Peptides against a protein of PDB entry 5OOQ. Designs and how they scored, part 64

Target 1, 227 residues: chain A of PDB entry 5OOQ
Amino acid sequence: YREDVRQVVTHPANALSFLQPGRLVEISVNGKDNYGWGAVVDFAKRINKRNPSAVYTDHESYIVNVVVNTMYIDSPVNLLKPFNPTLPEGIRPAEEGEKSICAVIPITLDSIKSIGNLRLYMPKDIRASGQKETVGKSLREVNRRFPDGIPVLDPVKNMKIEDEDFLKLMKKIDVLNTKLSSNPLTNSMRLEELYGKYSRKHDLHEDMKQLKRKISESQAVIQLDDL

## One batch from the design tools (peptide; made by RFdiffusion4, then SolubleMPNN)

Design b2_p15_1_s1 (from b2_p15_1, 10 letters changed)
Fold by OpenDDE base, seed 5:
Structure b2_p15_1_s1 (fold): chain B 227 residues (1-227), chain A 15 residues (1-15)
Amino acid sequence: as target 1 above (227 residues)
Amino acid sequence: SFSFAEDEEVLPLVK
């Protein structure tokens, strides 16, 4: 369910307005490489120069450049291509006991685990000598200041996501989370019936529809396991 | 245009 919320939060319609320079974001590339919290440099719509007609998913349609301070020191950072989110082999976060360096990496929105309700004052030129390291030092300080975790943007209170389908999805998630011990399948089916009547207004609605289906499917699997 | 949260903090860089 957290993943479902993440999909909505990181959708361009919601996330982009909060990706100001210096915005803290938690980064996981390919669902495997966790870089921790980084700072947004900028973002741009993804353009394929080789295939200008390329169609990307919503979550892959933008490139976000972020400063991370957890890059493995021996990563081939020189092979990083600007605005290419397909990272070269060997680009990875440092593991425990390994040394790390600061780097600017291009990521997609799909690589954002969470968006923090914090921003750093960013250097004018992040590529200038020592600037990435300064940001990296600041990231460490932020982590020190917030040992219990960096405050995350609230989708409703902070991001003002007021889409009716999203709110209903959130309600569904809440209901499912609170009533797991009761009859989750019945509740989920009933909620899906209600949601199915809503018209799609935005691309976000399609994503939410998919999420709703996934939720229903997940509940069905759980129910089967309980039988 | 960018959106800002009411309780957002903007932190200076550590020098």
Scores: peptide ipSAE 0.436, ipTM 0.905, DockQ to the pose 0.833
Fold by OpenDDE base, seed 4:
Structure b2_p15_1_s1 (fold): chain B 227 residues (1-227), chain A 15 residues (1-15)
Amino acid sequence: as target 1 above (227 residues)
Amino acid sequence: SFSFAEDEEVLPLVK
């Protein structure tokens, strides 16, 4: 259900108001490239100049520029296009043993794993020499101060998401965390309704279907173990 | 408009 919560939290209707300059966000691009915690520079609605009629999903309809301090040093950062979230080949976080640099990368809302309950004071001009490195240093300091992880925004308490279906989802998650088995099918149906409420776009529905399948598969395995 | 998160902390940059 973490992914379901993430989808709701990162929906434009909820996320954008919390993406002030300096907002810390945990970044995972394409579900594989984990940049860790970065700082929001700004965001803009995604516009395709080549195809103005292009329709994006809600989570792909905005571009968020973020400072990361985990960019692989030999990444072709010069090939980054400021408003293109499709990153060039070779743009990746540094792996263990590799050196990293600070970079500003454009990401979609879908690449936000978590939104932190922290903000950094951002420089006026992040493109000025040394500014992104200053932010990068601050990010390292924040990580040092929070060895157990940067506090994440509470969707209800902090973000004030008051959708009834979402609240029900959160309650179910809490129950599951206490090892009270809830019927996975019931949960999956509610998740579908929840996603449908936020987005009627086909792509989101497909993602939800995939999630439901995974949940069902997991429950089937549990049932087999319980027999 | 931007929303303020309850109990959020804004941290200065480290020089």
Scores: peptide ipSAE 0.420, ipTM 0.900, DockQ to the pose 0.846
Fold by OpenDDE base, seed 3:
Structure b2_p15_1_s1 (fold): chain B 227 residues (1-227), chain A 15 residues (1-15)
Amino acid sequence: as target 1 above (227 residues)
Amino acid sequence: SFSFAEDEEVLPLVK
């Protein structure tokens, strides 16, 4: 059920509006590489230049660039390609006793374990010398301030996910946490229905974004004609 | 458009 909640929370229709620069997110790549809490730099729709007709799942259709401070020091970070979530071999978090460095890594929405109810003020240019390290220091400070864990966005109260089936799922989880005896098996079919609803919302969001871009472009052209 | 969470805190960078 926790995975079901994660799938709903990290769906583009819900997550993208909360992925502002500086948003804290907990990162797990391929279910194996835990980078801990990082800070969002930006995100973009995934584009395959080699195959423009490529279709991605909703959770793999966007790339989020995040600053992490747990990258293994000997990782080939120079081979990282912005907006390419296929990480080179050797890119991994530092293990216990290993030294770590700050890095910007591209991840999919599916690599987000949780979204924090905190943001950092982000530098204008994260690629400038020393900026990643500054963010890394800030991440350490945040962890120090929240020894019991960084507060996570509440899907209902904060993210305003009001879908009835999702609310029922949340209630069931609460009941299961309190009662050992209830059978967990019935909720997979409802998740597919939820995904269908969110997919429609996502389409509308993309349409709005495209419209806003067209308006902005038109305004820019008007300003050029007035100069 | 971005949504802002209720009770969201924005923290400054540590210098």
Scores: peptide ipSAE 0.429, ipTM 0.905, DockQ to the pose 0.652
Fold by OpenDDE base, seed 1:
Structure b2_p15_1_s1 (fold): chain B 227 residues (1-227), chain A 15 residues (1-15)
Amino acid sequence: as target 1 above (227 residues)
Amino acid sequence: SFSFAEDEEVLPLVK
């Protein structure tokens, strides 16, 4: 269901209006290379000049240029082609312990994992010396400010997605989340109820044993007096 | 046209 939501959110009809310069987006290229949160520079409709008849899916029909601060330092960034989302071999995010640099990478809408409800004030010319690094520094600051995660755009409240099927999907997800959250509680309540029943049964059993002892003791005393 | 979300914040660049 999460993927279904992502497909709707990242559809051009919904996403493009929120891809202003500086918009924070969480980037996962080809579902493998996670660059984390980047900042949108711009976007353009994907046009294949070599093959004008090329038909792209909706999610591949636009190219979004984003600044990332997680590019592996030894990545061949010089081989990046503007407005070409097919990244050269070796272009990848830095792994743990590796050094990273800032880079502008072209991605498709399909590479957007989430859209943040935050924007950075972007430099006028991101290609100017030092500007990418400034944005990268700002991205680090944002991550520091939001240790629990950057706030994501609400598809309904913020993006105003009013598709009935989508709303039904969201409701189903909400119900499932509620059930998943309540199941431990219901199980715990059932367990507490079960323990409560066992406790009550034990208490009654002990009370009966005590009562039987008292009756036996009383009868024993009466028999001794009749002796 | 661009849409703006409610509660959207635009953060300044760290110099």
Scores: peptide ipSAE 0.414, ipTM 0.898, DockQ to the pose 0.761

Design b2_p15_1_s2 (from b2_p15_1, 11 letters changed)
Fold by OpenDDE base, seed 5:
Structure b2_p15_1_s2 (fold): chain B 227 residues (1-227), chain A 15 residues (1-15)
Amino acid sequence: as target 1 above (227 residues)
Amino acid sequence: SFRTPEDLEVLPQVE
């Protein structure tokens, strides 16, 4: 059920409006590499220069650049390619007892576990010397301030997802959580069906274009407010 | 429509 909600929340039609610079996101790459909470730098539509006709899934169609402070120190970060979400071998979070460093990594929307209801003030040039570390300190401070976890955006109240199928999904999840209904498998199948309906209703291409324009406009406003 | 989030908090950079 959590995955079904995540699929809707991280769908471009919903997520991109909340991926402003400094937005906190919880990152899990390939379902195994948990980087914890990072800060959004920017995002862009995924373009394959080698294959311009490449079609990506909705959740793989955008690249989000995020600052993480949990990169394993000996990771080959120099091999990171800008706007390439296929991370080189050896790029991983630090394990317990290992040292970590700050890094900017490109991820897909599918690698976002949660979107936080917090933003950081981001440096103008994150690639400048020491700026990633500044963000890393801020991330540590956030974790200190929120020992019980960073507040997650409410899909309905905060993200204003008003899609009927999604609302039905949420209601079903709430009912399931409350009733501990005896047939989790049947319920899971129903949730997948509801997500499928949701994704089909959103004509992703036009909605994404409109959203991208609005996001660009909004980012401009945010930059003005940060001035 | 672009939806502006109501952020709980915007945190300054910690030096």
Scores: peptide ipSAE 0.046, ipTM 0.758, DockQ to the pose 0.502; fails the geometry check
Fold by OpenDDE base, seed 4:
Structure b2_p15_1_s2 (fold): chain B 227 residues (1-227), chain A 15 residues (1-15)
Amino acid sequence: as target 1 above (227 residues)
Amino acid sequence: SFRTPEDLEVLPQVE
């Protein structure tokens, strides 16, 4: 269910309008490389110049540039290619006991674990010397202020996701979270049926997502022009 | 335009 919520939240139709410069996002690349909370620099629609006909999933169709302060110090950050979410080998977060540095990395929406209800003031030129480190300091300060975790945007209250199926999903999750404390087995079957209905509607939702994507792309283009 | 939730907290950069 958390993944389903994540899929909805990180869909371009929902996420892009909250990926302003300085927006905090929790980053997990390829499901294994956890960079923690980073700050959004900008985003752009993914364009494959080598294969213009490349079709990306909705969650892979945009590149988000994010500042992280957890990059392993010896990572080959110089090999990072702008707007290429396929990170070079060796690009990874620092492990325990390793030193970290600040870096700007290109990620897909699929690499966003959560969107925070916090936004940093970003330097005008993040690529200027020392600016990413300033953001890194701010990220450390945020983490210090929120030892129990950075507040996540509420999909309904904050993001205003009004999709009925999503709302039903959220309600079911709330009910299940309340009931999972009592009987885990009975809740699993109902979840699969609900997920199955949601997934089947998600195929229709892909069409709606495509429409919302077109609207969001139009809005994203407008937003990109406003950036 | 980007959405700005009413409860959005904006933190200044720590200089």
Scores: peptide ipSAE 0.025, ipTM 0.644, DockQ to the pose 0.663
Fold by OpenDDE base, seed 2:
Structure b2_p15_1_s2 (fold): chain B 227 residues (1-227), chain A 15 residues (1-15)
Amino acid sequence: as target 1 above (227 residues)
Amino acid sequence: SFRTPEDLEVLPQVE
C-alpha cells in the first residue's frame, strides 16, 4: 500500500507542482541505491534525442536533477550527465565507513521515495565551485533539525490529491494500520484506473512548461527578498 | 499548476 501511495504521489500530475528548486526529496535509485534526502535543482521532460519516438512511462517521463550529499567519494561523478538518468557504473551512495561527497544526479520520478514538506534556499548556480557543498551542509542541518525524520507532504492535505479512488486507498491503509483486511491485488488494478484519469485530465507537457515558468518567477522573488 | 503548501517550511542555506 505504501508503494501504491508512492506511485500516485510521484505521478507527474501530482509531483511536478511540488518539485520546486530546493524541495527536499528522498531518493532511492533502481530500488537499491538509497541516497537519502536530497534537494531538487530543476526538472525537465525526458527527451531522447537519438530516438524522438521513444515512449516512457509516466514515472520515467521526467528527469529531476537533485543534489545529494551521500555520493561515494570514488564514484565517477565526472561521467554524470544532466538529465540523463542512466547513471554510469560505479555511481552509488557511500556505504558505512566510506566517505561521501556532494553531487548533482539526474533521477526519474520513480526514484523519489518521498517528497518532503520542506524547501532549501538554493544557490543561483549549483554548478559553480562549492555550491553543491553548501547545499550539502544545508541537508545536514535539516537532518539535525529533524532527528525523527523530515516531514513528508500529506497527499491529501498538502498535495490536494482528491481522486476518489486514491482517497479510498488511503482509507484502506488507515484501516489496515489498525487491522490487516484488504487484498493488495485489488489496489493495483485501481491504480491503473487512477493513472488513466491523470493522463486524460492533464497535459503534462504544458503543465511542465507552466511550472518551469512559475518556478523561475518564484526563484526571482525569493532572491529579491534575500537581498 | 504550481502549488506550495501553506505549511511549507523554507530553510536558508547554511553558509
Scores: peptide ipSAE 0.032, ipTM 0.719, DockQ to the pose 0.605
Fold by OpenDDE base, seed 3:
Structure b2_p15_1_s2 (fold): chain B 227 residues (1-227), chain A 15 residues (1-15)
Amino acid sequence: as target 1 above (227 residues)
Amino acid sequence: SFRTPEDLEVLPQVE
């Protein structure tokens, strides 16, 4: 169910308007490489220069550049290509006892575990020498100030997701969290059904989805210009 | 307490 909520929250129609520069996001790449909380630099629609007709899933259709402070020090960061979410071999977070460095990595929306209700002031030129490290210090300070975790955006109150099927899903999740003793399978099936309905509705309302994306993209551009 | 997007907390860079 948390995954179903994540799929809705990280959908372009919902997420892009909240991916302003400095927005904190929790990052997990390929379901195994946990970089922790990073800061958004920018995002762009994914374009395949070799195959302009390439169709990506909604969650893979945008690339988000994020600053992380947990990159393994011996990772081949020089091989990172801007706006290429296919990370080179050896790009990984530092394990316990390993040294880490700051890096900018390109990720897809699908690699966002959660969106924080905090933003950092970002340097104008994040690629300049020392700027990533400054953001890295800020990330450490945020983690110090929020030892119980960085506050996550509320999908309904903050993100204003008002889809009826999603609201029903959220309500059911809340009920399940309080009543773990009820038949988990029945509740799981109902949640999958609701997510299915949500997904189908968005497929049917592609025009509305596209409009929401355009609005979100326009808002993001405005935020970039204000830096 | 959840804030609206208008009440977003913005932290300065740590020098």
Scores: peptide ipSAE 0.024, ipTM 0.639, DockQ to the pose 0.298

Design b2_p15_1_s3 (from b2_p15_1, 10 letters changed)
Fold by OpenDDE base, seed 1:
Structure b2_p15_1_s3 (fold): chain B 227 residues (1-227), chain A 15 residues (1-15)
Amino acid sequence: as target 1 above (227 residues)
Amino acid sequence: SMKIPDDLEVLPLVE
């Protein structure tokens, strides 16, 4: 269901209006290369100059240029071509222990894992010397401010996705999450504890009733002897 | 027109 939600959220009809310059997006290229959160520079409709008749899927029909601060330092970033989402060999995020640099990479909508509810003030010319590094510093600061994760756009509240089937999907997910959080085992244990307490109270109440009867019988016997 | 969420936070660049 999460992938289904992602497909709807990243569809051009929904995503493009939220890909303003500086919008934070979580980037995963080819499902393998996780660059983390980057900042949108711009986007454009994908045009194949060599094959104008090329038809792309909806999620591949636009190119989004994003600044990332997790590019492996030895990646051949000089081979990156603007608006070409087919990345050269060796373009990858830095692994643990490797140094990273800032880079602008072209991605498709399908490479967006999530869209953040945050936006950076972007420099006018990101290609000017030092500008992408400034954005990189800002990305680090954002990650510092949100250690539990950058807030993601709510598809319904923020993105105003009103498709009935999507709303049904979201409701199903919410119900499932509620059911998963409401551990039926914990509820059953609480019910058992409640039943245990009720059973103990009932036993105590019956014991008290029996004691009151015994006291009443003893008093009745005493009254008979006093006659 | 680009839809802007009502609760959008815009952060300045850190230089």
Scores: peptide ipSAE 0.133, ipTM 0.723, DockQ to the pose 0.729
Fold by OpenDDE base, seed 3:
Structure b2_p15_1_s3 (fold): chain B 227 residues (1-227), chain A 15 residues (1-15)
Amino acid sequence: as target 1 above (227 residues)
Amino acid sequence: SMKIPDDLEVLPLVE
């Protein structure tokens, strides 16, 4: 059921409006490479220039660029291609005892484990020398301030996911957190229906996203002028 | 249960 919730939360119709620059996200690539909490730089719709007719799943249809501070120091970061979520071999988080560096990596929505209810002020040019390291220091400070974990967005209260089937799912999870027993397969069929609903709303959501982005940009400008 | 803030918290960069 946690995976079901993750699938709904990370669907473009729900997630994109919360992927503002500086938004904290917890990153797991391919279910095994855990980079921990990173900061969103930007995102874009995935476009295959070689195959414009390529159809991606909803969760793979966008690329999110994120700053991580857990990249293994000897990873071939120079081979990273902007907006290519297929990471080169050797790109991985540092293991225990290994040194880490800061890097910007492109990920899909499917690689987002959690969306935090925190946002960092981001440098104007993250690619400038030293800027990703500054973000990395901020990430360390955040982890220090939140030793029990970074606050995660509430799908209902914060993300305003009001789909009836999703609300039923959340209620079931709350009940199941008290009672471990019921069959996850029956909920998967409802998830496909939920995804179908979100997919149909995607065009409308892009319009809403543009509006929210404009609002966020205007607020960011106001905050900079007030500082 | 982690306290979820109602509003988005924005944190400055650590210089």
Scores: peptide ipSAE 0.110, ipTM 0.699, DockQ to the pose 0.279
Fold by OpenDDE base, seed 4:
Structure b2_p15_1_s3 (fold): chain B 227 residues (1-227), chain A 15 residues (1-15)
Amino acid sequence: as target 1 above (227 residues)
Amino acid sequence: SMKIPDDLEVLPLVE
């Protein structure tokens, strides 16, 4: 069920409006390379210049550039290709005992494990010398301040995902978490239908996403004034 | 807002 929720949360129709510069996201590439929490730089629609007719899944249709502070120091970061989420061999997070560096990596929405309810003020030019390291320091500070974990956006309360089927899914998860039900039956068919709904609405919601993003950003600014 | 190193700030975006 957690993966099911993740699929809905990271769908473009829901996620993009929360991927403002500085948004904290938890990154797992290919389900194996855990970079931890990073900060969003920007995102763009994925375009294959060599194959303009290439069709990507919804979760692979956007590239998100993120700053991570957990890149293995000897990773061939110079081989990173802009707007190419297929990372070169050797690009990986540092393991225990290894040194890490800050890097900007392109990822797909599918590589987002969770979206945090925190946003950093990002440097104007993240590509300038030392700027990604500054963000890296900030990320460390955030982790220090939140030893129990960075707060994750609530899909319903924060992201306002109010689809009835999704709400039912969330309720089921809640019941399972409370151990009220010992039979976690995942209805894969129902989940597929749910994902299908988002997929069909994606194109229509693109314009809405832009508006929602602006609203979200505006709210963030307002909150800044209140803080 | 919470100030963090290098004048970056951490903000809750949605309550």
Scores: peptide ipSAE 0.060, ipTM 0.680, DockQ to the pose 0.094
Fold by OpenDDE base, seed 2:
Structure b2_p15_1_s3 (fold): chain B 227 residues (1-227), chain A 15 residues (1-15)
Amino acid sequence: as target 1 above (227 residues)
Amino acid sequence: SMKIPDDLEVLPLVE
């Protein structure tokens, strides 16, 4: 069920307007490499210069560059290619007891586990010496400030996802969480069906893309004294 | 709640 919600939330039609520089996102690459919370640098439409006819799924059609502070220190970060989400062998998060470093990695939308309702101030040049480490320090500070977890965007209240099928999906989840009276398999099948309907309604087009970018750029940033 | 560092920003909710 969480995966179904994640699929909707991370769909380009919904996610892109919330991927401003500094936006916190929780990162899991290929469902196995958990980098924790990182900060968005930028994003772009995925273009394959070698194969212009390549078609990507919606969740793989954009590349998001993110700063993480959990990269294994001995990872071959020099082999990282900008805007190439196919990470070289050995690129992984540090395990317990291992040292980590800060790195900028390109990920797909499908690698976003959650989108936080918080942003970091991002340096003008993240590639400059020491800048990614500064962001890494800020990430640690955020985690310190939110020991119970970084606040996640509410799909309905914050992201304003008002699709009827999605709302039905959310309702089904609520029912399942409150009333364990229904068959889990039946509910799962229904949720997949609802997501399928949602997906069919939201084909990416240029007009929508432009709108989402406009929204992203126009969103104000407020510094709060207390949280 | 704790004071947010200067490098932390919160996006207002667009309602």
Scores: peptide ipSAE 0.035, ipTM 0.646, DockQ to the pose 0.087; fails the geometry check

